Peptides against a protein of PDB entry 5TDY. Designs and how they scored, part 48

Target 1, 88 residues: chain A of PDB entry 5TDY
Amino acid sequence: EKKIDGRRKAAVLLVALGPEKAAQVMKHLDEETVEQLVVEIANIGRVTPEEKKQVLEEFLSLAKAKEMISEGGIEYAKKVLEKAFGPE

## One batch from the design tools (peptide; made by RFdiffusion4, then SolubleMPNN)

Design b2_p21_5_s3
Fold by OpenDDE base, seed 4:
Structure b2_p21_5_s3 (fold): chain B 88 residues (1-88), chain A 21 residues (1-21)
Amino acid sequence: as target 1 above (88 residues)
Amino acid sequence: SELEKEVVEEVERILEELEKE
């Protein structure tokens, strides 16, 4: 397992959501944070299936642990990823 | 990181709200 820094994880996740949903996320962040994310997204390059899987699994694990989203929200996230990158 | 935490929390919030639509 390769270590992914937090900034790259955020960029991978936002790209996976697609531009519409990513914008919905970023409009609630402060300007400096948005600028940082835009830079990371611009330099994201290729995202391997393994890297995407790693980021997704960590996100879902954290989301469930914090109980911020229901199981339905997790299912939605899976559909977003499938639409953006295709099923894996 | 702080950046990662902020993004994850916001995504979690939005997913929850979208589920209610």
Scores: peptide ipSAE 0.155, ipTM 0.651, DockQ to the pose 0.069
Fold by OpenDDE base, seed 5:
Structure b2_p21_5_s3 (fold): chain B 88 residues (1-88), chain A 21 residues (1-21)
Amino acid sequence: as target 1 above (88 residues)
Amino acid sequence: SELEKEVVEEVERILEELEKE
């Protein structure tokens, strides 16, 4: 597993979420934070399917660790994201 | 980072809502 820069992880995740879900995330963030994320997204360059998978799994793992989402819910969310915006 | 923390928290909320669908 390749180590990914934290700032890049955020950008990769938002792109992987797609424009609609990414907007839902960013609308709850302050303007300065959004600007920072936009810069990261603008400089994202090429994102491999493996990198996207790794980032998604990492964030899902964090959600599970906080017991915010059930196992079934995590798998469902992962499938939805991958189906819509995942590797092609 | 603080940036990651904020993004993660929002993403977790979104994923939680997806679970309810």
Scores: peptide ipSAE 0.091, ipTM 0.585, DockQ to the pose 0.102; fails the geometry check
Fold by OpenDDE base, seed 3:
Structure b2_p21_5_s3 (fold): chain B 88 residues (1-88), chain A 21 residues (1-21)
Amino acid sequence: as target 1 above (88 residues)
Amino acid sequence: SELEKEVVEEVERILEELEKE
């Protein structure tokens, strides 16, 4: 397993969510943080399926461990994964 | 949504770790 920098993890995660959901998420962040994330996204380049899988699995694992997502949230996460590995 | 809240938390954690570097 390849180590991914935290900066890249954030960008990969948000891109995987898609622009609409990513925007909704970023509403919870301060303006400066949003600008930083936008820069990372702009410089993300190509994301491999392996990178997307690694980042999303890490997120899902943490979410499950904290038991902070509903059944619907879990289903949404699965859909995000499906879209991440679907046709681009 | 709950999922969105978790995503925000994860993103914030990542950023916090980067700030420590």
Scores: peptide ipSAE 0.116, ipTM 0.618, DockQ to the pose 0.074
Fold by OpenDDE base, seed 2:
Parts: sequence; structure tokens; C-alpha cells
Structure b2_p21_5_s3 (fold): chain B 88 residues (1-88), chain A 21 residues (1-21)
Amino acid sequence: as target 1 above (88 residues)
Amino acid sequence: SELEKEVVEEVERILEELEKE
């Protein structure tokens, strides 16, 4: 397992959410961080299958560990990520 | 939807944590 830069992980997740929902996330971040993430998103390029899997698993693990979302929310997240980056 | 909002909120929390690093 390769270490993924935190900013890149965030970019992958934000892209999966789509621009409208990504905006709802980014509105709570400072301007400098938003600018950095915009650059990361613009330069996201290819996301390898391994990277996609790693980001998804980490997201789900964090969500479950913190118990911040319902099981249904986790299922939604799975669908969003699969739709965006799942196998074709 | 509520499910979508929960996911967004979780991502926001993750991003906030990353921002602190």
C-alpha cells in the first residue's frame, strides 16, 4: 500500500461527489486550502484502481470509526464512488 | 437527501482534519 497525499485523497473524494456537493464541502475551508484543492482537482489525472480502492476504504473506515454517518449514508457513498471510479 | 448530506458532512470533517495537519 502506497501512501497517498492527503490533498490528493480529498480531490478524489470531491470529484466523486460532483461539483455541486463538492462546493458544499469546500465552503467550510479557508481560501488558501480551496485554491490548493482546486489545483489538485484540475490535475487529478488518472486515478489507478489501487488508489481508488484505497481512498474508498479509508473513507469508509473513517466514517464508520467516527460513527458520523448512518449505514445508509455509507451505502450512498459506495454508490457515488462506484459510479465515478468503479469498474467499467 | 439526508443520506447525501451525511456523506458531505463526513467528507467535510475529513478535510478539516487534513487541513490541520
Scores: peptide ipSAE 0.085, ipTM 0.562, DockQ to the pose 0.074

Design b2_p21_5_s4
Fold by OpenDDE base, seed 3:
Structure b2_p21_5_s4 (fold): chain B 88 residues (1-88), chain A 21 residues (1-21)
Amino acid sequence: as target 1 above (88 residues)
Amino acid sequence: SELEKEVVKEVEEILKKLEEE
């Protein structure tokens, strides 16, 4: 398993979600964060199947774990993204 | 929320497709 930069992980996730879902997520983030993500997406280059799978599995793992203490609302999604794909 | 559920379901669906490849 290769180490993936947090910023790249976020970009991989958003691209994987597709434009519609990615937009729905990003509209709940602050402008600065959105701008950073757009830059990362622009420079994502090639994503290997292995890398994509790794990122998505990590996201699911963290999302399911946090779901146990269900923090209702959009804030949950934001925290999941920050926790999973923020800078290390 | 519904957004979280939608995102999770989408990710699960994508992973399923990847694993079928």
Scores: peptide ipSAE 0.202, ipTM 0.736, DockQ to the pose 0.859; fails the geometry check
Fold by OpenDDE base, seed 1:
Structure b2_p21_5_s4 (fold): chain B 88 residues (1-88), chain A 21 residues (1-21)
Amino acid sequence: as target 1 above (88 residues)
Amino acid sequence: SELEKEVVKEVEEILKKLEEE
C-alpha cells in the first residue's frame, strides 16, 4: 500500500461518502476547518480504487476500534479532521 | 453518536460495493 497524507485521507473519505453525508459531517465543524476541507477536496484530483479502498478500510477500522472503547461519535470525525487540518 | 453510526454504515456499504467489483 502507498502512503497517504492525512489531509488527502479526509478529502477521499468525504468524497466517497457523497455530498449528503459529507455535508452532515462538515456542518459539525468550524468554518475554518470546512474551508480547508473544501480546498483539499477541490484539489483531490484522481482517486484510484485502491486508494479509496485503503482510506475507507482505515476509517472503518479506527471507527470500530473507537466504538469498543468509547461512546464518542461525531468526535471521531472531528478528531480525524483535526489531525489532518489542526485543532478547532 | 448517531452521525458516527450513519457514517460507519455508509462506509461499510461503499466497501461492500467495492468488494463486489
Scores: peptide ipSAE 0.157, ipTM 0.670, DockQ to the pose 0.839
Fold by OpenDDE base, seed 4:
Structure b2_p21_5_s4 (fold): chain B 88 residues (1-88), chain A 21 residues (1-21)
Amino acid sequence: as target 1 above (88 residues)
Amino acid sequence: SELEKEVVKEVEEILKKLEEE
């Protein structure tokens, strides 16, 4: 599989989630991070099905793994994003 | 949390649909 830049992975994830869920996640992130994500989303261009699948599977895997660690709810989601796509 | 569950559920749903395409 092709390596995907962390920032791009974040953009792919958020776009895949749709505007409602993406906003629900981003409202819990700091303003600077949100601004960076918005820029990445704006420049996402075409996302191949393979790329989308890769990103989502990676996220899901990490999410389930961290779920076992019993972390705080919203903080869990934030940490998953940070681990999967790098700190912004 | 609700956010966690919602995000995971949504991702799983998207993946399921993606596999069907």
Scores: peptide ipSAE 0.175, ipTM 0.684, DockQ to the pose 0.816
Fold by OpenDDE base, seed 5:
Formats: structure tokens, sequence, C-alpha cells
Structure b2_p21_5_s4 (fold): chain B 88 residues (1-88), chain A 21 residues (1-21)
């Protein structure tokens, strides 16, 4: 498995979600994070199918693990999003 | 793909919880 920069992973995820869903996600993030993500998306370049698959699987694993371990709710959701889409 | 659909579904569930605030 190739290592991917966290910032790039976030960009790949948002692009994969599509503009509508990506916007829905980003409205729950702080302004600084959104600005960083927009820059990353603008410079995403070529995304291989393998890279996309890796990023999506990692996100699902993270989200499901957080849901199973945590009590759930708004706080867990925010933390999942921050880890998946936030900067290092 | 099926994987993408699962990710979107998971994100939607997270967003739903955020919207309950």
Amino acid sequence: as target 1 above (88 residues)
Amino acid sequence: SELEKEVVKEVEEILKKLEEE
C-alpha cells in the first residue's frame, strides 16, 4: 500500500463524493479547513483508480471504527470528518 | 462503484447526526 499525504486523501474523498455531497460535508468544517481542502482539490491532478479505492476504504474503516467505539452522535461525527478531511 | 456508494451512505449518516444539532 502506497502512502498518501493526508491532505491529498481528503481531496480525493471529496472529489469522489461529487460536488453536491462534498459541499454538504464541507459546510460542517471550519473555514480554514475548507480553504485548505479547496486548494488541494484544485491541485489534485490525476487520481488513479487504485489511489481512489485506497482512500475510500480507509475512510470507511475510520468511520465505522469510530461509530463502533464511540457513543455516536454529533461529536463523534465531527471527529470523524476532521480526521478524514482535516489537515495533519 | 459499490465502494463509492457505501462511502456516500456513511457520509450521509454522519451528516444526519450533525443536522440533529
Scores: peptide ipSAE 0.084, ipTM 0.606, DockQ to the pose 0.109

Design b2_p21_6_s1 (from b2_p21_6 with Y2M E4D V10I D14G K20E)
Fold by OpenDDE base, seed 2:
Structure b2_p21_6_s1 (fold): chain B 88 residues (1-88), chain A 21 residues (1-21)
Amino acid sequence: as target 1 above (88 residues)
Amino acid sequence: SMFDKVVDAIIKAGLVEAVEE
């Protein structure tokens, strides 16, 4: 698994959403962040299926944790258990 | 990070389900 920097992950995620939904997301960001994201999106180039999958999985994990959403998922479940009982 | 900011923004926009599709 290749590490992806936060800027690229953000761009991948927004591109995956499509322009209309991405625009709605950007309304909740500060101006400087929007400017930076636009640059990242403009220079995103090709997004590999692996990158997209990795970014989406990380997003869903984080989003579920933040929103306390109970939709399951092996990786999410593992994180819950790890945080509850410690790594072992 | 920029990623964290976007995650929060997606949540605020109520678009989590859109990503799950």
Scores: peptide ipSAE 0.684, ipTM 0.940, DockQ to the pose 0.819
Fold by OpenDDE base, seed 4:
Structure b2_p21_6_s1 (fold): chain B 88 residues (1-88), chain A 21 residues (1-21)
Amino acid sequence: as target 1 above (88 residues)
Amino acid sequence: SMFDKVVDAIIKAGLVEAVEE
């Protein structure tokens, strides 16, 4: 697994969403961030299946921890917290 | 990071499910 920088991961994620949904996401970002992201997207070049998979998996991991988005979300979040901070 | 910002923005936009699809 290759390390991907945060800027590229962001661009990959937005491209994966498609332009319409990416635009909706952009509305929740500050202007400077939007400008930076647009540049990254414009210069993203080729996105390999491996990159896309890696980025999406990282996103889903974070999203599950934040919002418990899947059937096992609550349990997943508990595991994340346990591993990150230990038991209460 | 820029990635973290986008993750949060996706959540705020209510588009998490769109990524799961």
Scores: peptide ipSAE 0.688, ipTM 0.940, DockQ to the pose 0.800
Fold by OpenDDE base, seed 5:
Structure b2_p21_6_s1 (fold): chain B 88 residues (1-88), chain A 21 residues (1-21)
Amino acid sequence: as target 1 above (88 residues)
Amino acid sequence: SMFDKVVDAIIKAGLVEAVEE
């Protein structure tokens, strides 16, 4: 698994949603963020299936943690704890 | 991060399920 920067991940996610839904999402972002995202999307180039899958999986993990859309979440919880307090 | 912001925006837009599809 290759690391993807946050800006790239954001662009991949929005492109994956399609222009209509992406527009709906951007209405909830500040102007500066929108401008930055537009630039990232414009220069996104090729998005591989692997990259898309990776981004979507991370999104679902985060969304699950935030909304509790499904049971579980140990992996994300572990990441949160590690970042907050470091490894045991 | 920009990614975190987009995640929150998707949630606010009620489009989480759209991504799951």
Scores: peptide ipSAE 0.687, ipTM 0.940, DockQ to the pose 0.776
Fold by OpenDDE base, seed 3:
Structure b2_p21_6_s1 (fold): chain B 88 residues (1-88), chain A 21 residues (1-21)
Amino acid sequence: as target 1 above (88 residues)
Amino acid sequence: SMFDKVVDAIIKAGLVEAVEE
């Protein structure tokens, strides 16, 4: 599995959402970040199905961990707890 | 990171389910 840099992951995720939903997301970002993301999206080129799948899975893991959702993302949640508090 | 910021923004926008589908 190839490692994708954070900027590309962000662009892949927004492109996957589509322009309307991506615009809604960008309303919650500062102007500088929006400008940077637009550049990344403009230069995204081809997104492979593998990249898209990888990015979406990482997103869901992070989102569920942040929202303390028990459905999915358990492995990430465990890692977060380990880093923050160490093993019990 | 930029990815982390976008993740937070998607959550704030209430669009987590949109990505999951």
Scores: peptide ipSAE 0.685, ipTM 0.940, DockQ to the pose 0.823

Design b2_p21_6_s2 (from b2_p21_6 with Y2M V10I D14G E17D)
Fold by OpenDDE base, seed 5:
Structure b2_p21_6_s2 (fold): chain B 88 residues (1-88), chain A 21 residues (1-21)
Amino acid sequence: as target 1 above (88 residues)
Amino acid sequence: SMFEKVVDAIIKAGLVDAVKE
């Protein structure tokens, strides 16, 4: 895996949603953040499948944590345990 | 981070499932 900066990840996520849904998301952001994101989206260039997959996986992890989404999965369970008790 | 801000915004917009699709 290659490290992706937070701005890039945000842009990838919004582009993946499509313009209409992305616009709905933007309504919940402050003006400065919106301006920054628009620039990132404008300069996003190519998004590889690997990059998209990586961003979506991280999104799901964060969203599950924040919403307490009732979905299992070994990776999520592993992260929960690591956060709660640390590594073995 | 900007990424976390967007994640939070997606949640607030009720679009989590839209991303999963």
Scores: peptide ipSAE 0.696, ipTM 0.943, DockQ to the pose 0.792
Fold by OpenDDE base, seed 4:
Structure b2_p21_6_s2 (fold): chain B 88 residues (1-88), chain A 21 residues (1-21)
Amino acid sequence: as target 1 above (88 residues)
Amino acid sequence: SMFEKVVDAIIKAGLVDAVKE
């Protein structure tokens, strides 16, 4: 698994959503961040299926950790915290 | 990070399920 730059991951995720949904997402970002993301998207070049898969998987992990996904969300969040900080 | 900002923005936009599809 190759490490992907955080800015590139953001761009890949937005491109994967499509322009309409990406626009909706950007409404929740500050102007400076939007400008940076637009540049990243403009220069994204080719996105490999592997990159897309990796970014989506990381997104799902973070979303689960934030309990935005019901699929074992609480248990997953607990596991994340346990791995990050150890048992209480 | 920029990635985390976008993740949070997706959540705020209510588009988590859209990404799952």
Scores: peptide ipSAE 0.692, ipTM 0.943, DockQ to the pose 0.803
Fold by OpenDDE base, seed 3:
Structure b2_p21_6_s2 (fold): chain B 88 residues (1-88), chain A 21 residues (1-21)
Amino acid sequence: as target 1 above (88 residues)
Amino acid sequence: SMFEKVVDAIIKAGLVDAVKE
């Protein structure tokens, strides 16, 4: 599995959402970040199914951990807790 | 990171389920 650049991951995720939803997301970002993302999206080129799958899976793990959702992502949540507070 | 910022923004926008689809 190839490691994807963080900026590229962000662009892949927004492109996957589509322009309407991506716009809604960008309303929650500062102007500088939006400008940077637009550049990344403009230069994204081709996104392979493998890249898309990898990015979406990482997103899901992060989102579930942040929202404390038990539906999957438990391993990531455990890692987050371990890093933040150490083992109980 | 930029990716983490986007993840947070998606959550704030209430679009987590949209990504799952």
Scores: peptide ipSAE 0.692, ipTM 0.944, DockQ to the pose 0.788
Fold by OpenDDE base, seed 2:
Structure b2_p21_6_s2 (fold): chain B 88 residues (1-88), chain A 21 residues (1-21)
Amino acid sequence: as target 1 above (88 residues)
Amino acid sequence: SMFEKVVDAIIKAGLVDAVKE
């Protein structure tokens, strides 16, 4: 698994949503962030399936952590236990 | 991070399920 910086991850996520939904998301960001994202999106180049999968998985993990998703999962369950009782 | 900002924006936009698709 390759490490992806936050700027590229953000761009990948928005591109995955499509232009209509991405535009709706942009309305909830400050002007400076929007400008930065536009540059990242413009220069995103090719998004590999691996990058997309990795970004979406991280999104789902964060969304679950923010209690926006009620669905479970083995990895999520492990993270919950780790956060609650430690890594052991 | 920029990624976390976008995640929060997606949540605010009510588009979490759109990403799951």
Scores: peptide ipSAE 0.698, ipTM 0.944, DockQ to the pose 0.799

Design b2_p21_6_s3 (from b2_p21_6 with Y2M D14G E17D)
Fold by OpenDDE base, seed 3:
Structure b2_p21_6_s3 (fold): chain B 88 residues (1-88), chain A 21 residues (1-21)
Amino acid sequence: as target 1 above (88 residues)
Amino acid sequence: SMFEKVVDAVIKAGLVDAVKE
């Protein structure tokens, strides 16, 4: 598994959403961040299926942690609990 | 990070399910 930098991950996620949904997302970002993301998207080049899958899975994991999403969160929940309170 | 910001923005936009699909 290749490591992807945060800027590229952000661009991959937005490209994966498509232009309409990406636009809705960027409405919730400050102007400077939007400008930076546009540059990253413009220079994204080829996105491999592996990169896309990796980024989307990381997104889902983070979103579950933040919003208490119930679907498929058992393993991540275990890791969070372990980090916070130790193994139980 | 930039990724964290985008994740939060996706959540705020109510598009979490769109990513899951």
Scores: peptide ipSAE 0.715, ipTM 0.949, DockQ to the pose 0.787
Fold by OpenDDE base, seed 4:
Structure b2_p21_6_s3 (fold): chain B 88 residues (1-88), chain A 21 residues (1-21)
Amino acid sequence: as target 1 above (88 residues)
Amino acid sequence: SMFEKVVDAVIKAGLVDAVKE
């Protein structure tokens, strides 16, 4: 799969949420980050379905790792530990 | 990264399920 720039990934995620929810998210960010994101969103151009899918999947993966908030959270956490520290 | 910051913000906003939709 194609590597997506981290700044672009952030913009894609926010655009995917829609303006209302994106605004709610941005309330939890510092001013400098918000300004940077606005620029990225303004320059986002066309978002392909593949990009959107890739970004959303990475989001869910990170969210699972942070909060175990999805089905299979325990199993996912185990996989994360194994990848980070190796099997024992 | 900027992406990770946004991920954290989505979580804080309680909008994880919105992304799943």
Scores: peptide ipSAE 0.714, ipTM 0.948, DockQ to the pose 0.821
Fold by OpenDDE base, seed 1:
Structure b2_p21_6_s3 (fold): chain B 88 residues (1-88), chain A 21 residues (1-21)
Amino acid sequence: as target 1 above (88 residues)
Amino acid sequence: SMFEKVVDAVIKAGLVDAVKE
């Protein structure tokens, strides 16, 4: 599995959402971040199916940890809590 | 990270289900 930097992952996620939804997401970001993302999106080039799959899976993992949107992601949630507060 | 910022923004926008499609 290839390592993707955070800026690239962000651009892939926004492009995967489509322009209308990506615009709604960007309304929740600061101006500097938006400007950086626009550059990343403009230069995104080709997105492979593997890259898209990897980014979406990581998104779902993070979203599950934050929102408990579905079963799964318990291990990630535990890691987040352990990093933030240490072991029980 | 920049990715984590966007993840939070997707959540705030209420578009988690849109990604799950």
Scores: peptide ipSAE 0.716, ipTM 0.949, DockQ to the pose 0.820
Fold by OpenDDE base, seed 5:
Structure b2_p21_6_s3 (fold): chain B 88 residues (1-88), chain A 21 residues (1-21)
Amino acid sequence: as target 1 above (88 residues)
Amino acid sequence: SMFEKVVDAVIKAGLVDAVKE
């Protein structure tokens, strides 16, 4: 599993959503961030299935944490335990 | 991070389930 730059992850996520939904998301971002993301999207090039998978998995983890979404999953449970009892 | 900003924006847009699909 290769590390992906945060800007790259953001671009991948938005592209994965499609232009309509991505536009809805962009409405909730500040102008500077939008400008940066547009550049990243324009230069995204090829997105591999592996990149997409990694980004979506990380998104789900973060979204669940932020929204306190009740949903099972070994990966999320693992993250919870790691955050709670892992190295401080 | 930029990614976290986008995640927050997706949440605000109510599109979390859209990403799951």
Scores: peptide ipSAE 0.706, ipTM 0.948, DockQ to the pose 0.805

Design b2_p21_6_s4 (from b2_p21_6, 7 letters changed)
Fold by OpenDDE base, seed 3:
Structure b2_p21_6_s4 (fold): chain B 88 residues (1-88), chain A 21 residues (1-21)
Amino acid sequence: as target 1 above (88 residues)
Amino acid sequence: SMFEKVVEAIEKAGLVEEVKK
């Protein structure tokens, strides 16, 4: 996979949510972060389905790791084992 | 990171399930 810039990932995620939900999310961010995100969104250009998928998958991974959601999965289980015991 | 901040904000907004599709 091609690595995506962290700021771009944030913008992709917000665009994927749509303007109404993105606005709800932004209410929970500090003013400086909001300003930065607005710039990123304004300059996001085209978002490919591949980028969107990659960003959403990373979101899901982080959400699970932070216990925002209680859900498993093969990839998540693999990451848990890697964090707990290392590559082997 | 900015991405991590947005992830946390999504949780605070109660919109985690909306992202999962």
Scores: peptide ipSAE 0.700, ipTM 0.947, DockQ to the pose 0.750
Fold by OpenDDE base, seed 4:
Structure b2_p21_6_s4 (fold): chain B 88 residues (1-88), chain A 21 residues (1-21)
Amino acid sequence: as target 1 above (88 residues)
Amino acid sequence: SMFEKVVEAIEKAGLVEEVKK
């Protein structure tokens, strides 16, 4: 798995959402961040399926961790147990 | 990070479920 920097991950995520939704998201960001994101999006070039997958998976991971979404799965269950009780 | 900021912004925009699609 190739490591993607945070700036590119942000751009990939916004591009994946589409321009309309991305615009809605940007309304909740400060001006400087918006400017930086626009530059990253403008220079995003080609987004590989692998990059998109990695970014979306990381999004889901963060979203679950912050209780933004309700989701299951074996790996998620493991993380719940680890966070709740820690390693023995 | 910029990514984390965007993730938070997505939540604020109420678009979390849209990303899951």
Scores: peptide ipSAE 0.700, ipTM 0.947, DockQ to the pose 0.777
Fold by OpenDDE base, seed 2:
Structure b2_p21_6_s4 (fold): chain B 88 residues (1-88), chain A 21 residues (1-21)
Amino acid sequence: as target 1 above (88 residues)
Amino acid sequence: SMFEKVVEAIEKAGLVEEVKK
């Protein structure tokens, strides 16, 4: 799995949402962050299916960890255990 | 990180479920 720059991940996620929803999201960000994101989006270039998948998976993981959505599933449980006790 | 900021912003915008689709 290729490591994606945090700024790029943010841009990929916003582009995946579409312009209308991305705009709604950006209303909740500070000015500096918005400016940086706009630049990243403008220069995003080609987004591979692999990148998109990776970013969405990370989003779901973070969302669950932050209790934004219901947590559960065997894979999530495994991640929790790994974070708590380290790799087996 | 910028990514984490966006994730939080998505929640604030009430769009978490939209991403799940």
Scores: peptide ipSAE 0.699, ipTM 0.947, DockQ to the pose 0.766
Fold by OpenDDE base, seed 5:
Structure b2_p21_6_s4 (fold): chain B 88 residues (1-88), chain A 21 residues (1-21)
Amino acid sequence: as target 1 above (88 residues)
Amino acid sequence: SMFEKVVEAIEKAGLVEEVKK
């Protein structure tokens, strides 16, 4: 699995949402962040299905961790434990 | 991070479930 930096992940996520929803999201960001994201989006180039999948999976993980959504699962539980305590 | 900021913004926009779909 390729490592994607935070700025690119943000851009991929916004592009995946589509223009209308992305615009709604951007309204909740500070001006500096918006400017940075616009640059990233403008230069995003090609988004591979693999990148999109990876970003969406990380979104879901963060959303679950922040209790934005409620969902369990063994793999999610493993990730939570790994983040909290690391491997033995 | 910028990604975390966007995630938070998605929540504020009420679009979390839209991403899940």
Scores: peptide ipSAE 0.700, ipTM 0.946, DockQ to the pose 0.750

